# Ledger of designs, part 165: peptides against a protein of PDB entry 4QMF

Target 1, 175 residues: chain A of PDB entry 4QMF
Amino acid sequence: ESSFMTLFPKYRESYLKTIWNDVTRALDKHNIACVLDLVEGSMTVKTTRKTYDPAIILKARDLIKLLARSVPFPQAVKILQDDMACDVIKIGNFVTNKERFVKRRQRLVGPNGNTLKALELLTKCYILVQGNTVSAMGPFKGLKEVRRVVEDCMKNIHPIYHIKELMIKRELAKR

## One batch from the design tools (peptide; made by RFdiffusion4, then SolubleMPNN)

Design b2_p29_6_s1 (from b2_p29_6, 13 letters changed)
Fold by OpenDDE base, seed 5:
Structure b2_p29_6_s1 (fold): chain B 175 residues (1-175), chain A 29 residues (1-29)
Amino acid sequence: as target 1 above (175 residues)
Amino acid sequence: MEDEELKKLLLESYGEEFLKELEEEIAKL
């Protein structure tokens, strides 16, 4: 039997308690067991003797990973669908200077979050910037593009250059 | 509809000059 565990920050505890019955119900459909440990601050998923598809445990792993990084349950649970992939991009270690980190992270979001929304439309992904991570959900090709833009932004390459490239590619694909 | 929404987002984020440059590049394709 396979199992995966993810730690979550203390500030997520209240929310996770409120939605855990929904998590349990969603995973029960696939005969995946789950445990919320409030003492350790962890979520665990595991296969059972009744698990039919062993690959679903990897999606369950991704589910708890997304939940730990502040993705809301109604969005995170979509990871259990066959056509949905995800990525959690660590951005906190690209820059040691906190002020520089905050500025670069803000460039990724943009005014009123519009830069991020534009990236979501262009890549057909859901994207959440939270703390030291960026969580993304969508098609694999789109996720690859998101990771490139996010990491380059933290390396001081402005998202505008990638947005131009993505727009050009989009127009070419219409022809 | 999606293209209009995207253009609006880009306008608000990067301004009219950026959109004009982008449109010109697309027109040359």
Scores: peptide ipSAE 0.354, ipTM 0.856, DockQ to the pose 0.920
Fold by OpenDDE base, seed 3:
Structure b2_p29_6_s1 (fold): chain B 175 residues (1-175), chain A 29 residues (1-29)
Amino acid sequence: as target 1 above (175 residues)
Amino acid sequence: MEDEELKKLLLESYGEEFLKELEEEIAKL
């Protein structure tokens, strides 16, 4: 597959329009074509005849996926780096009760976002909680940890338990 | 600096009791 398309919510339109030239420029370096369709509300990335790295299209796919989920461009574009991976974790289906969902999502963020920041530090990941998804970027190992914490949080396991575990692991790694 | 920042974040999120418990657990390692 040489082409990938991602839909984006209407509220992202203005921002995406603003940064699309930067997206284009970033992808042009890799000979990946891209299209922003404001009518459909979609982003598309495509290989070209000049695309030399077959794997870069997958990163381009991830880029538009991240952008669709409110990750800002300066962060999202880092996905094009070889050492950077990402994960978009769907959290909206773990609980049906809206209030419960909001509460559990808020636990993941914590006061002043400090829980989330702590998780970012511990996992060496960027983490964005937005709507029904959590977007994460970082090393594969860190991403696995993030997914576990996020999903468990939505399953009513407080992030504190995982933070403790991660802190212990961190300490052990120093020895 | 990272450790200081992390401790601050944890303190603000979970309080001193959590940090103490964590330190105690780490001390047992």
Scores: peptide ipSAE 0.361, ipTM 0.859, DockQ to the pose 0.915
Fold by OpenDDE base, seed 2:
Structure b2_p29_6_s1 (fold): chain B 175 residues (1-175), chain A 29 residues (1-29)
Amino acid sequence: as target 1 above (175 residues)
Amino acid sequence: MEDEELKKLLLESYGEEFLKELEEEIAKL
């Protein structure tokens, strides 16, 4: 039997409490048990004797990871689908200066979130920028592109250059 | 529809000059 645990920040507690019954129901369909520990501030998923697919526990692990990083449940639960992958990109360690960090993170989002939306469309991914992480969900190839853009942005490479590249690749793929 | 939405987002974020340059680069391919 396999078990995975993730910690969540206190500001997520209220939300997680409200959706935990839905989490339980979604995981029950796969015979995965789950526990929300409000004292420790943790979520746990584990296989049971009735778990048929051993691989689903890894998706359950990813589910609680996404939830811990502020991904809404209706989006996060899609990770249980076979064709859906995710990535949680830690961005907090690329820059030591807080102001520089905030500025680079803001570049990733862009005016009215348009840079991020453009990146979502180009990569066919869902992308959420929250705190010191960027959470992404989508096809594996798209996730690789997202990670590259995100990390490069934190390394002071403006997303515009990658957007241009992705646009060009998109047009080439249509030929 | 998706291309139009994308272009609109890019226009709002980066301006018309960016889109024009991009179109020119694509045309050279």
Scores: peptide ipSAE 0.376, ipTM 0.864, DockQ to the pose 0.889
Fold by OpenDDE base, seed 4:
Structure b2_p29_6_s1 (fold): chain B 175 residues (1-175), chain A 29 residues (1-29)
Amino acid sequence: as target 1 above (175 residues)
Amino acid sequence: MEDEELKKLLLESYGEEFLKELEEEIAKL
């Protein structure tokens, strides 16, 4: 596979236009071509004949996926690093009631974002809660933990229980 | 749950030193 495309919501257009030159420059270093289609509302990444690392196209795919989900460029571009993975967790299908969905989603963030910050620390991940998705970046182990916490939260298990668990695990690992 | 409740929980569970460490580490993120 040599190309990947992702759609982005209209509200993201202005930002994407602003940073697209930076996206292009970042991908050019890896000989990956990219296209921003404002008519369709899509981003595309493509390998070229000069693409050296065949795996980089997958990271480029992830980059545009993250950007589409409101991850800021300075953070999203870190996906191009070898040690960085990501996950986009769809949360919109766990709850049919909109109000309940909003409340559960807010629990992931918590007051002043402290719950989310605690989770980020404990999992060594970046986490962004936006719309019907949670975007996370970090090590695979951490991403697995993030997904568990996020999905459980949508299933009405408060993140604090996982925070305790993760904190305990962290303390145990120090021994 | 209020922020203070979370902090209180962490404080009660792991102590002040641990909470301080967490805050410092969070600040580095």
Scores: peptide ipSAE 0.218, ipTM 0.763, DockQ to the pose 0.075; fails the geometry check

Design b2_p29_6_s2 (from b2_p29_6, 13 letters changed)
Fold by OpenDDE base, seed 4:
Structure b2_p29_6_s2 (fold): chain B 175 residues (1-175), chain A 29 residues (1-29)
Amino acid sequence: as target 1 above (175 residues)
Amino acid sequence: SEDEELKRLLIESYGEEFLKELEEEIKKL
């Protein structure tokens, strides 16, 4: 048997309580048990004797990881699909100055979120910037691109340069 | 279309000049 646990911040508690029955139902289809511990502030997923696919527990692990990082359930639950991968990118340690951190994180989002939306289209990923992490879901190739753009942005390389590169690649792929 | 949406997003984020420059570079490929 395998078990994974993820802590979640207090501000996420109310939402998680609201959707936990849906989480349980989604995981029950795969015979994965789950527990929401409001005292500890944790989510746990466990294989059971009836778990058929041993790999599904890893996806369940990813599900609670995504939920802990503010990904909405309707999006996060897609991780249980075979063709869906995810990445949680830690961005909080690239800079020590809070103002600089906020500024660089905002560059990734862009005006009205347009930079991020463009990046989502170019990489075919879902991307959520929240707190000290960026959560992404999509194909592995796209996730690799997202991580590079995100980390470079936090290293003071503006997303525009990567967007340009991705646009060129997109055009070349049409030929 | 997705392409038109992408162009719109880029114009709003980086300006029309960025898109023009990009298009010129693509034409050279």
Scores: peptide ipSAE 0.563, ipTM 0.927, DockQ to the pose 0.921
Fold by OpenDDE base, seed 5:
Structure b2_p29_6_s2 (fold): chain B 175 residues (1-175), chain A 29 residues (1-29)
Amino acid sequence: as target 1 above (175 residues)
Amino acid sequence: SEDEELKRLLIESYGEEFLKELEEEIKKL
């Protein structure tokens, strides 16, 4: 039988405690067992003898990964759907200068979060910028686009250029 | 509509000039 474990930061503990019954219930539908270890600061998912779909454990792995990176449960639980994929993009190691990091990360968000919202619409993804990671959920094609925009932004390529390309592609697809 | 919302977001983020330039480029395609 298969199991996966992820660590979560201390600041996430209170929230995870609050929603863990919901996590358990969601995974029970698939006969996946789960454990929240508050001492270690970890979440574990594992198959049982009653697990029917062998692939669901990988989705459960992704669920706890998303939860550890501050994705709220109502959104994260959608990963259990067959057509939903996710990506956690590490952005903290692209630049060493803290101010430069903050500036480039802010470019992803934009004024009032509008850049990020536009990117979500264009890629059909959910996107959460939190700390040193960007979490995304959506179709595989959209996720590839999100990763490109995010990584390029951290490499000092402004999102505006990718937004332009995505807008053009969107318009052409209507023809 | 979603398209209208998207345009609004882009105007607020990048300005009306950006949207106009984009529209002109699309027209040329």
Scores: peptide ipSAE 0.558, ipTM 0.926, DockQ to the pose 0.924
Fold by OpenDDE base, seed 3:
Structure b2_p29_6_s2 (fold): chain B 175 residues (1-175), chain A 29 residues (1-29)
Amino acid sequence: as target 1 above (175 residues)
Amino acid sequence: SEDEELKRLLIESYGEEFLKELEEEIKKL
């Protein structure tokens, strides 16, 4: 039997309590058990004797990881689909200066979130910038691109460079 | 369309000049 646990921040508690029945129902379809521990502030998923697909526990692990990082349930639950992958990119350690961190994180989002939306379209990913992490969901190729853009942005390489590159690749793919 | 939306987003984020420069670069490919 396999088990995975993730901690979640206190500010997520109320939301997680609200959607936990939905989490349970979604995982029950795969015979994965789950536990929400409000005292410890943790979520646990585990296989049961009835779990048929051994790989689904890894997706369940990813589900609770995404939920812990503020991805809403209707989006996070898509990770249980075979064609969906995810990545949680830690961005908090690239810059020690808070103001610089905020500025670089804002560059990733852009005015009205347009930069981020453009990146989502170009990579075919869902992307959520929250706190010290960026959560992404989509195809592996897209996720690789997202991670590159996100990390480079935190390293003071403006997303526009990668947007240009992705646009060129997109155009070439049409030929 | 998705392409139209993408262009709109890029114009709003980076301006018309960015898109024009990109188009010119693509023409050279």
Scores: peptide ipSAE 0.557, ipTM 0.923, DockQ to the pose 0.917
Fold by OpenDDE base, seed 2:
Structure b2_p29_6_s2 (fold): chain B 175 residues (1-175), chain A 29 residues (1-29)
Amino acid sequence: as target 1 above (175 residues)
Amino acid sequence: SEDEELKRLLIESYGEEFLKELEEEIKKL
């Protein structure tokens, strides 16, 4: 049997408590057991004797990882679908200066979140910027582009550069 | 359309000049 555990920040506790029954129900369909530990601040998923899909436990691992990083349950649970992949990109270690970090993170989001939404459309991904991580869900190729844009943004390469490239690629693909 | 929405988002973020430049570059390809 396999088991995976992830820690979650304290500010996430109240939300996780409210949706945990839904998490349990979703995982029960795949015979995956789960535990929310409020004392430790952790979520655990594990296979049972009735788990027959060897790959589903990895998706369950990804589910709790996404939930820990503030992805809402209705979106996060989609990771259990065969055609859905995810990535949790750590952005907090690219720069030590807090002000610089905030500015670069804000560039990724853009005015009214429009830069981020544009990136979502171009990559066909869901993207959530929260704290020191960016969570993304979607096709593998799209996720690869998201990671590139996100990391480069933290390295002081403005997202506009990549958005321009993606727009050009999009137009060329129509030909 | 999705394309119109995308263009709207980019105009709001980067200005109309950005899209004009992009369109000109695409025409050259």
Scores: peptide ipSAE 0.555, ipTM 0.922, DockQ to the pose 0.891

Design b2_p29_6_s3 (from b2_p29_6, 10 letters changed)
Fold by OpenDDE base, seed 3:
Structure b2_p29_6_s3 (fold): chain B 175 residues (1-175), chain A 29 residues (1-29)
Amino acid sequence: as target 1 above (175 residues)
Amino acid sequence: SDDEELKELLKESYGEEFVEELEKEIAEL
């Protein structure tokens, strides 16, 4: 397909307005058109007749998806790089109890965000926990690890167990 | 270094005992 649209929550509107010129400029380099619809609350990306790389539209799709999920532009725009992949992990449906959800989500972050930072280092990914999603950017292998940790955390498996595993793997890889 | 930062993060989140135990386990591999 040559066009993709993503809805964004109202609380993102102000920010998206402020950075949309930067989005446009970044996508223009790839001859991808984009539209911010403030009435609908949507972002759209489209190929043009000048779009050379057919795969870039998928990256543009990912860009607006990341932006919709509160990833800041300077980070999100890195998705346009060839070596960068992303994942948006839905976490809101694992637990029905709100308090339990918040507690498990907070475990991913940890004190001062240190658990999350540790996971970022171990997986070589950027990770953002926001609302009902976790957004991750990085190498494919790292993203797979992030998804496992995130989903397991929402299933009441504390990230510490995965951190231990990842640390062991890291040390073994040094040998 | 990443390793130093990682250890510090783990110590802050899980305590020094966790890191020490992990290091022992790694050493036994």
Scores: peptide ipSAE 0.431, ipTM 0.892, DockQ to the pose 0.889
Fold by OpenDDE base, seed 5:
Structure b2_p29_6_s3 (fold): chain B 175 residues (1-175), chain A 29 residues (1-29)
Amino acid sequence: as target 1 above (175 residues)
Amino acid sequence: SDDEELKELLKESYGEEFVEELEKEIAEL
């Protein structure tokens, strides 16, 4: 039997408690067991003897990973679909200076969140910036592009340059 | 459309001039 565990921060506890019945129901359809441990602050998913698809446990792992990083359940649960992939990009290790980190992270979001929305449209991904991670969900090609833009932004390459590149590529692909 | 929404987002964040320059570059491809 396969099992995966993910820790979650304390501030997520109340939310996770409210949606855990929905998590359980979604995973039950695939015969995946799950446990919410409020003492440890962890979520666990496990295969059972009735689990038919061995690959679904990896999607269940990704589900709890996304939930731990503040992705809302209605969005996170889409990871159980065959055509949906995800990535959790760690951004906290690119810069040691806190002020510089915050500034570069803010560039990903932009005014009114418009930079992030533009990136979502261009990559056909859902993107959430939270703490020291960026969570993304969508097609593999789009996820690759998101990771590049996010990491480069933390390396002091402004997202505007990548947005320009992506727009050009999009137009070329229409021809 | 997605294209129209994208342009409006970029205009708001980066200015109308940026979008105009980008559109010009795309048109010349």
Scores: peptide ipSAE 0.428, ipTM 0.891, DockQ to the pose 0.831
Fold by OpenDDE base, seed 2:
Structure b2_p29_6_s3 (fold): chain B 175 residues (1-175), chain A 29 residues (1-29)
Amino acid sequence: as target 1 above (175 residues)
Amino acid sequence: SDDEELKELLKESYGEEFVEELEKEIAEL
């Protein structure tokens, strides 16, 4: 049997408590067991004797990982679909200066969130910038592009350059 | 369309001139 555990920050506890019954129900459909430990601040998923597809445990692992990083349940639960992948990009260690970190992170979002929305459209991904991570969900190819843009942004390459590149690539692909 | 929405987002964030330049570059491909 396989088991995975993810820690979550304290500020996430209240939300996780409210949606945990829904998490349980979603995982029960796949005969995956789950536990929310409020004392430790952890979520655990595990296979059972009734688990038909052992590979689903990896998606369950990803589900709790996404939930720990503030992805809302209605979005996070989509990871259980076969065609959906995810990535959690750690951005907190690219820059030691807090002010610089905040500025670069804000560039990913942009005014009114438009930069992020543009990236979502171009990559066909859901993207959430929260704290020291960027969570993304979508097709594998799109996720690869998201990671590149996000990491480069934290390396002081403005997202505008990637947006331009992605737009050009999109147009070329139509030919 | 997604393309129109995208262009509007870019106009709002990066200016009309950016989109015009981009469209020019695309047209020259």
Scores: peptide ipSAE 0.417, ipTM 0.888, DockQ to the pose 0.845
Fold by OpenDDE base, seed 4:
Formats: C-alpha cells, sequence, structure tokens
Structure b2_p29_6_s3 (fold): chain B 175 residues (1-175), chain A 29 residues (1-29)
C-alpha cells in the first residue's frame, strides 16, 4: 500500500475542515482513504485493499497538494480526471528581496487579474497565484507554458513577452 | 469567443495600441 502526506499552513485549516467530507467522498469513489490531521496540520491519502487503479494514488497526492496551496476544492478535485494534470510552481526563492518578489508576483496577475486570465486562456489552464506558489491545472502542454511564464516572470521577464509569443503561436496553429 | 475575450483582456492590461501592433505582426506572418 502507498501513502502520501502534505502539510498545510494554519490559515487553511478552517477551509479544509469545511470541505473534508467532500474530499473523503471524492476519494472513496476510488477506494482511496484520507486523513485530515489538525494537530500536525497535514493531509494524508493512502491506497486500500480495494484500490483498483494503482495510479489514482498519485492523483490523490496531487489533490491534497493543490488543496494545501489554496486551490478551491471544486477546482482541485478535477485532478482526479484522467486528462487533467497539475503543477505547483515554487516562486519564493527566485528573489530574496520581499518587495521585488511582491512586484514580480503581481505582474503575473496584472491589472484586474487580466494578465493571469489571458495566460489561462492561452494555455487552457487554471492558474492560482497564492503566497510562494503558483498552482496550475490543465493539459501538459499548457502547464509547460505556464511554468515557463511564471519562472521567467520571477526572473524579471515580463509576461507580456510570452503572451505575445503565445498569441502568435495560436494564430499560426489556425492555419 | 475566447479570442474576443483575450483581446479585451489584453487591451485593458496593455492598451489598444499593443493589440493593434500584435494583430499587424500576426497578419504579416
Amino acid sequence: as target 1 above (175 residues)
Amino acid sequence: SDDEELKELLKESYGEEFVEELEKEIAEL
């Protein structure tokens, strides 16, 4: 039997408590057991003797990882679908200066979140910028582009460059 | 459409001129 655990920050506790029955129900469909430990601040998923698909435990791992990084349950649970992949991009270590970090992170979001929305449309991904991570869900090709844009942004390459490139690629693909 | 929404988002964030220039670049490809 396989098991995976992830820690979650204290500020997520109240939310996770409210949705944990839904998590349990979703994972029960796949015969994956789960535990929310409020003392440790952890979520655990594990296979059972009734687990049929051995690969589903990896998706369950990804589910709790996404939930720990503030992805809402209705979105995060989609990771259990076969065609859905995810990525959690750590952005906190690219710059040591907090102000610079905040500015670069804000560039990913843009005015009214429009930069992020544009990137979501272009990559066909869901993207959540939260704290020191960016969580993304979608097709593998789209996720690769998201990671590139996110990491480059933290390296002081403005998202506009990649948006332009993605727009051009999109139009070329229509031909 | 997604294309229309995308253009509007870009106009709001980067200005109409940016979108126009981009469209010109695409047209010249």
Scores: peptide ipSAE 0.410, ipTM 0.886, DockQ to the pose 0.856

Design b2_p29_6_s4 (from b2_p29_6, 8 letters changed)
Fold by OpenDDE base, seed 4:
Structure b2_p29_6_s4 (fold): chain B 175 residues (1-175), chain A 29 residues (1-29)
Amino acid sequence: as target 1 above (175 residues)
Amino acid sequence: MEDEELKKLLEESYGKEFVEELEKEIAKL
């Protein structure tokens, strides 16, 4: 596949316009073309005849996906690095009750974001909770752990239990 | 709960060295 497109919400338009030149420059280094369509509300990335690395288009796909989900450009652009992976976890379908959804989502963040910060430390991932998705960036092992914690949280398992588990696991791994 | 409180909590639970390591790691994210 040579092209990928993602839609973005209207509230993201202003920001995307602001950083789009930076997106273009970042992708140009890899000979990936990109288009911001403000009418449709979409971002598109495309390979060109000069695209050298066939895998970079997948990273470009991930870049626009992350940007659409409110990840700031300075963080999102790191996806173009070879050692960086990402995951966009849909959380909106675990709970039908809106209030319950909001409460469980808030547990992922915790007071002053401390729960999230702890999870980021333990998994070595960047994590952004926004709307109906959680975006994460980091090593595959860490991403797997993040997904587990996030999904379990939406299933009413408090993240603190996973924090303890991860901390213990980490200490055990040092032995 | 403030960051310092979390740090204290983690320190009490897992030790000071663990917290310091975590702080170093988060700075690299």
Scores: peptide ipSAE 0.219, ipTM 0.770, DockQ to the pose 0.074
Fold by OpenDDE base, seed 2:
Structure b2_p29_6_s4 (fold): chain B 175 residues (1-175), chain A 29 residues (1-29)
Amino acid sequence: as target 1 above (175 residues)
Amino acid sequence: MEDEELKKLLEESYGKEFVEELEKEIAKL
């Protein structure tokens, strides 16, 4: 039997409490047990004797990871689908200066979130920038592109250059 | 629809000139 645990920040507690019954129901369909520990501030998923697919526990692990990083449940639960992958990109360690960090993170989002929306469309991914992480969900190829753009942005490479590259690549793929 | 939406987003973020230049570059491919 396999078990995975993730910690969540206190500010997520209220939300997680509200959706935990839905989490339980979604995981029950796969015979995965789950526990929300409000004292420790953790979520746990584990296989049971009735778990048929051993691989689903890894998706359940990813589910709680996404939830811990502020991904809404209706989006996060899609990770249980076979064709859906995710990535949680830690961005907090690329820059030590807080102001520089905020500025680079803001570049990733862009005016009215349009840079991020453009990246979502180009990569066919869902992307959420929250705190010190960027959470992404989508096809594996798209996720690789997202990670590259995100990390490079934190390394002071403006997303515009990657958007241009992705646009060109997209057009070439249509020929 | 998706291409138009993307174009609009890019114009709003980076300006019309950027999109026009990008389209010209794509056309040369």
Scores: peptide ipSAE 0.331, ipTM 0.847, DockQ to the pose 0.874
Fold by OpenDDE base, seed 5:
Structure b2_p29_6_s4 (fold): chain B 175 residues (1-175), chain A 29 residues (1-29)
Amino acid sequence: as target 1 above (175 residues)
Amino acid sequence: MEDEELKKLLEESYGKEFVEELEKEIAKL
């Protein structure tokens, strides 16, 4: 039997307690067991003797990973769908200077979050910037593009350059 | 509808001049 565990920060505890019955119900449909440990601050998913598709445990792993990084349950649970992939991009280690980190992270979000929304539309992904990570959900091709833009932004390459490229590619694909 | 929404988002983030320049570049393709 396979199992995966993910730690979550203390500030997520209250929310996770409120939605855990919904998590359990969603995973029960696939005969995946789950445990919320409030003492350790962890979520665990595991296969059972009744698990039919062994590959679903990897999606369950991704589900708890997304939940730990502040993705809301109604969005995170979509990872259990066959056509949905995800990525959690660590951005906190690209820059040691905290002020520089905050500025670069803010460039990714943009005014009123519009830069991020534009990237979501262009890549057909859901994107959440939270703390030291960016969580993304969508098609694999879109996720690859998101990771490139996010990492380059933290390396001081402004998202505008990638947006131009993505817009050109989008228009060419319509022809 | 989606293209209009995207255009508005880009204008708000990068300005109208940026979007106009981009549209000109696309038109030349």
Scores: peptide ipSAE 0.331, ipTM 0.846, DockQ to the pose 0.907
Fold by OpenDDE base, seed 3:
Order: structure tokens, then C-alpha cells, then sequence
Structure b2_p29_6_s4 (fold): chain B 175 residues (1-175), chain A 29 residues (1-29)
């Protein structure tokens, strides 16, 4: 597959329009074509005849996926780096009760976002909680940890328990 | 600096007592 398309919510339209030239420029470096369709509300990335790295299209796919989920461009564009991976974790289906969902999502963020920041530090990941998804960027190992914490949080396991575990692991790694 | 930042974040989120207990547990390793 040489083409990928991602829909984006209406509230992202203005921002995406603003940064699309930057997206285009970033992808042009890799000979990946891109299209922003404001009517459909979609972003598309495509290989070209000049695309030399077959794997870059997958990163381009991830880029537009991240952008659709409110990751800002300066962060999202880092996905094009070889050492950067990402994960978009769907959290909206773990609980049916809206209030419970909001509470559990808020636990993941914590006061002033400090829980999330702590998780970012511990996992060496960027983490964005938005709507029904959590977007994460970082090393594969860190991403696995993030997914576990996020999903468990939505399953009513407080992030504190995982933070404790991660702190212990961090300390052990120093030895 | 990272450790200090992390400690601060944890204290703000979970309280100083939590961090102290965690540090005690880590010290036993």
C-alpha cells in the first residue's frame, strides 16, 4: 500500500490548515506527497516515484494519524525520525458511563497534568490525552509501558501503581 | 534535574508521603 488516508475532526481543521505547508515540506524531504482535503476532512499521504525508503510511508501514515489526534506538528513530525515510534490508544470503549470515563481519564492526567508528566519522564515518551484517545511517541519499550498504564487506568487501576513499578525499574536500571 | 522534577511531580500528584514510602521501598533494593 502506497497511500494512506486519515479523517480528522472538524475542530482540527483550522490548525491543520495553518500547519499544512510545514507538513508538506517535511514530507517532501522524503518524497512523500500529501493532500489536505478540507471538504472531506481528511489527510492523505502517498508514495511517489521518487520515494526511496519504503518504510517512510508508514511513518507518514503515523504522522497524519497523530495530527488528527491533536498532536501538535512540532511533536508529531518527530515520528519521521528512525528512532521514534508512536501509539494511538483508544480509551473510549473501556467504560460506558461518561462520568466514570472522565474520572478515569483525569486520573491519568492528574493534578496540573503532573501524573502524565511523570509517566512521560518514566517512559521517555511524549503523551497526549485527548478525547477518546491517548497518543504517545517514544521508544518502543516506553510505548508498551504507556499503553499498559493507560489501559489499566481505564480499567480502574490507578496510575500510581504503575508509577511505583516504573520507579523501581528505573532505580534498578541505574545499577 | 530529571529526578528532582520527577519527585516534584509525584509529590504534587500523590503527596510527599507517597514519595517517601516509595523511596524507602527503593532503598531496600
Amino acid sequence: as target 1 above (175 residues)
Amino acid sequence: MEDEELKKLLEESYGKEFVEELEKEIAKL
Scores: peptide ipSAE 0.335, ipTM 0.849, DockQ to the pose 0.904

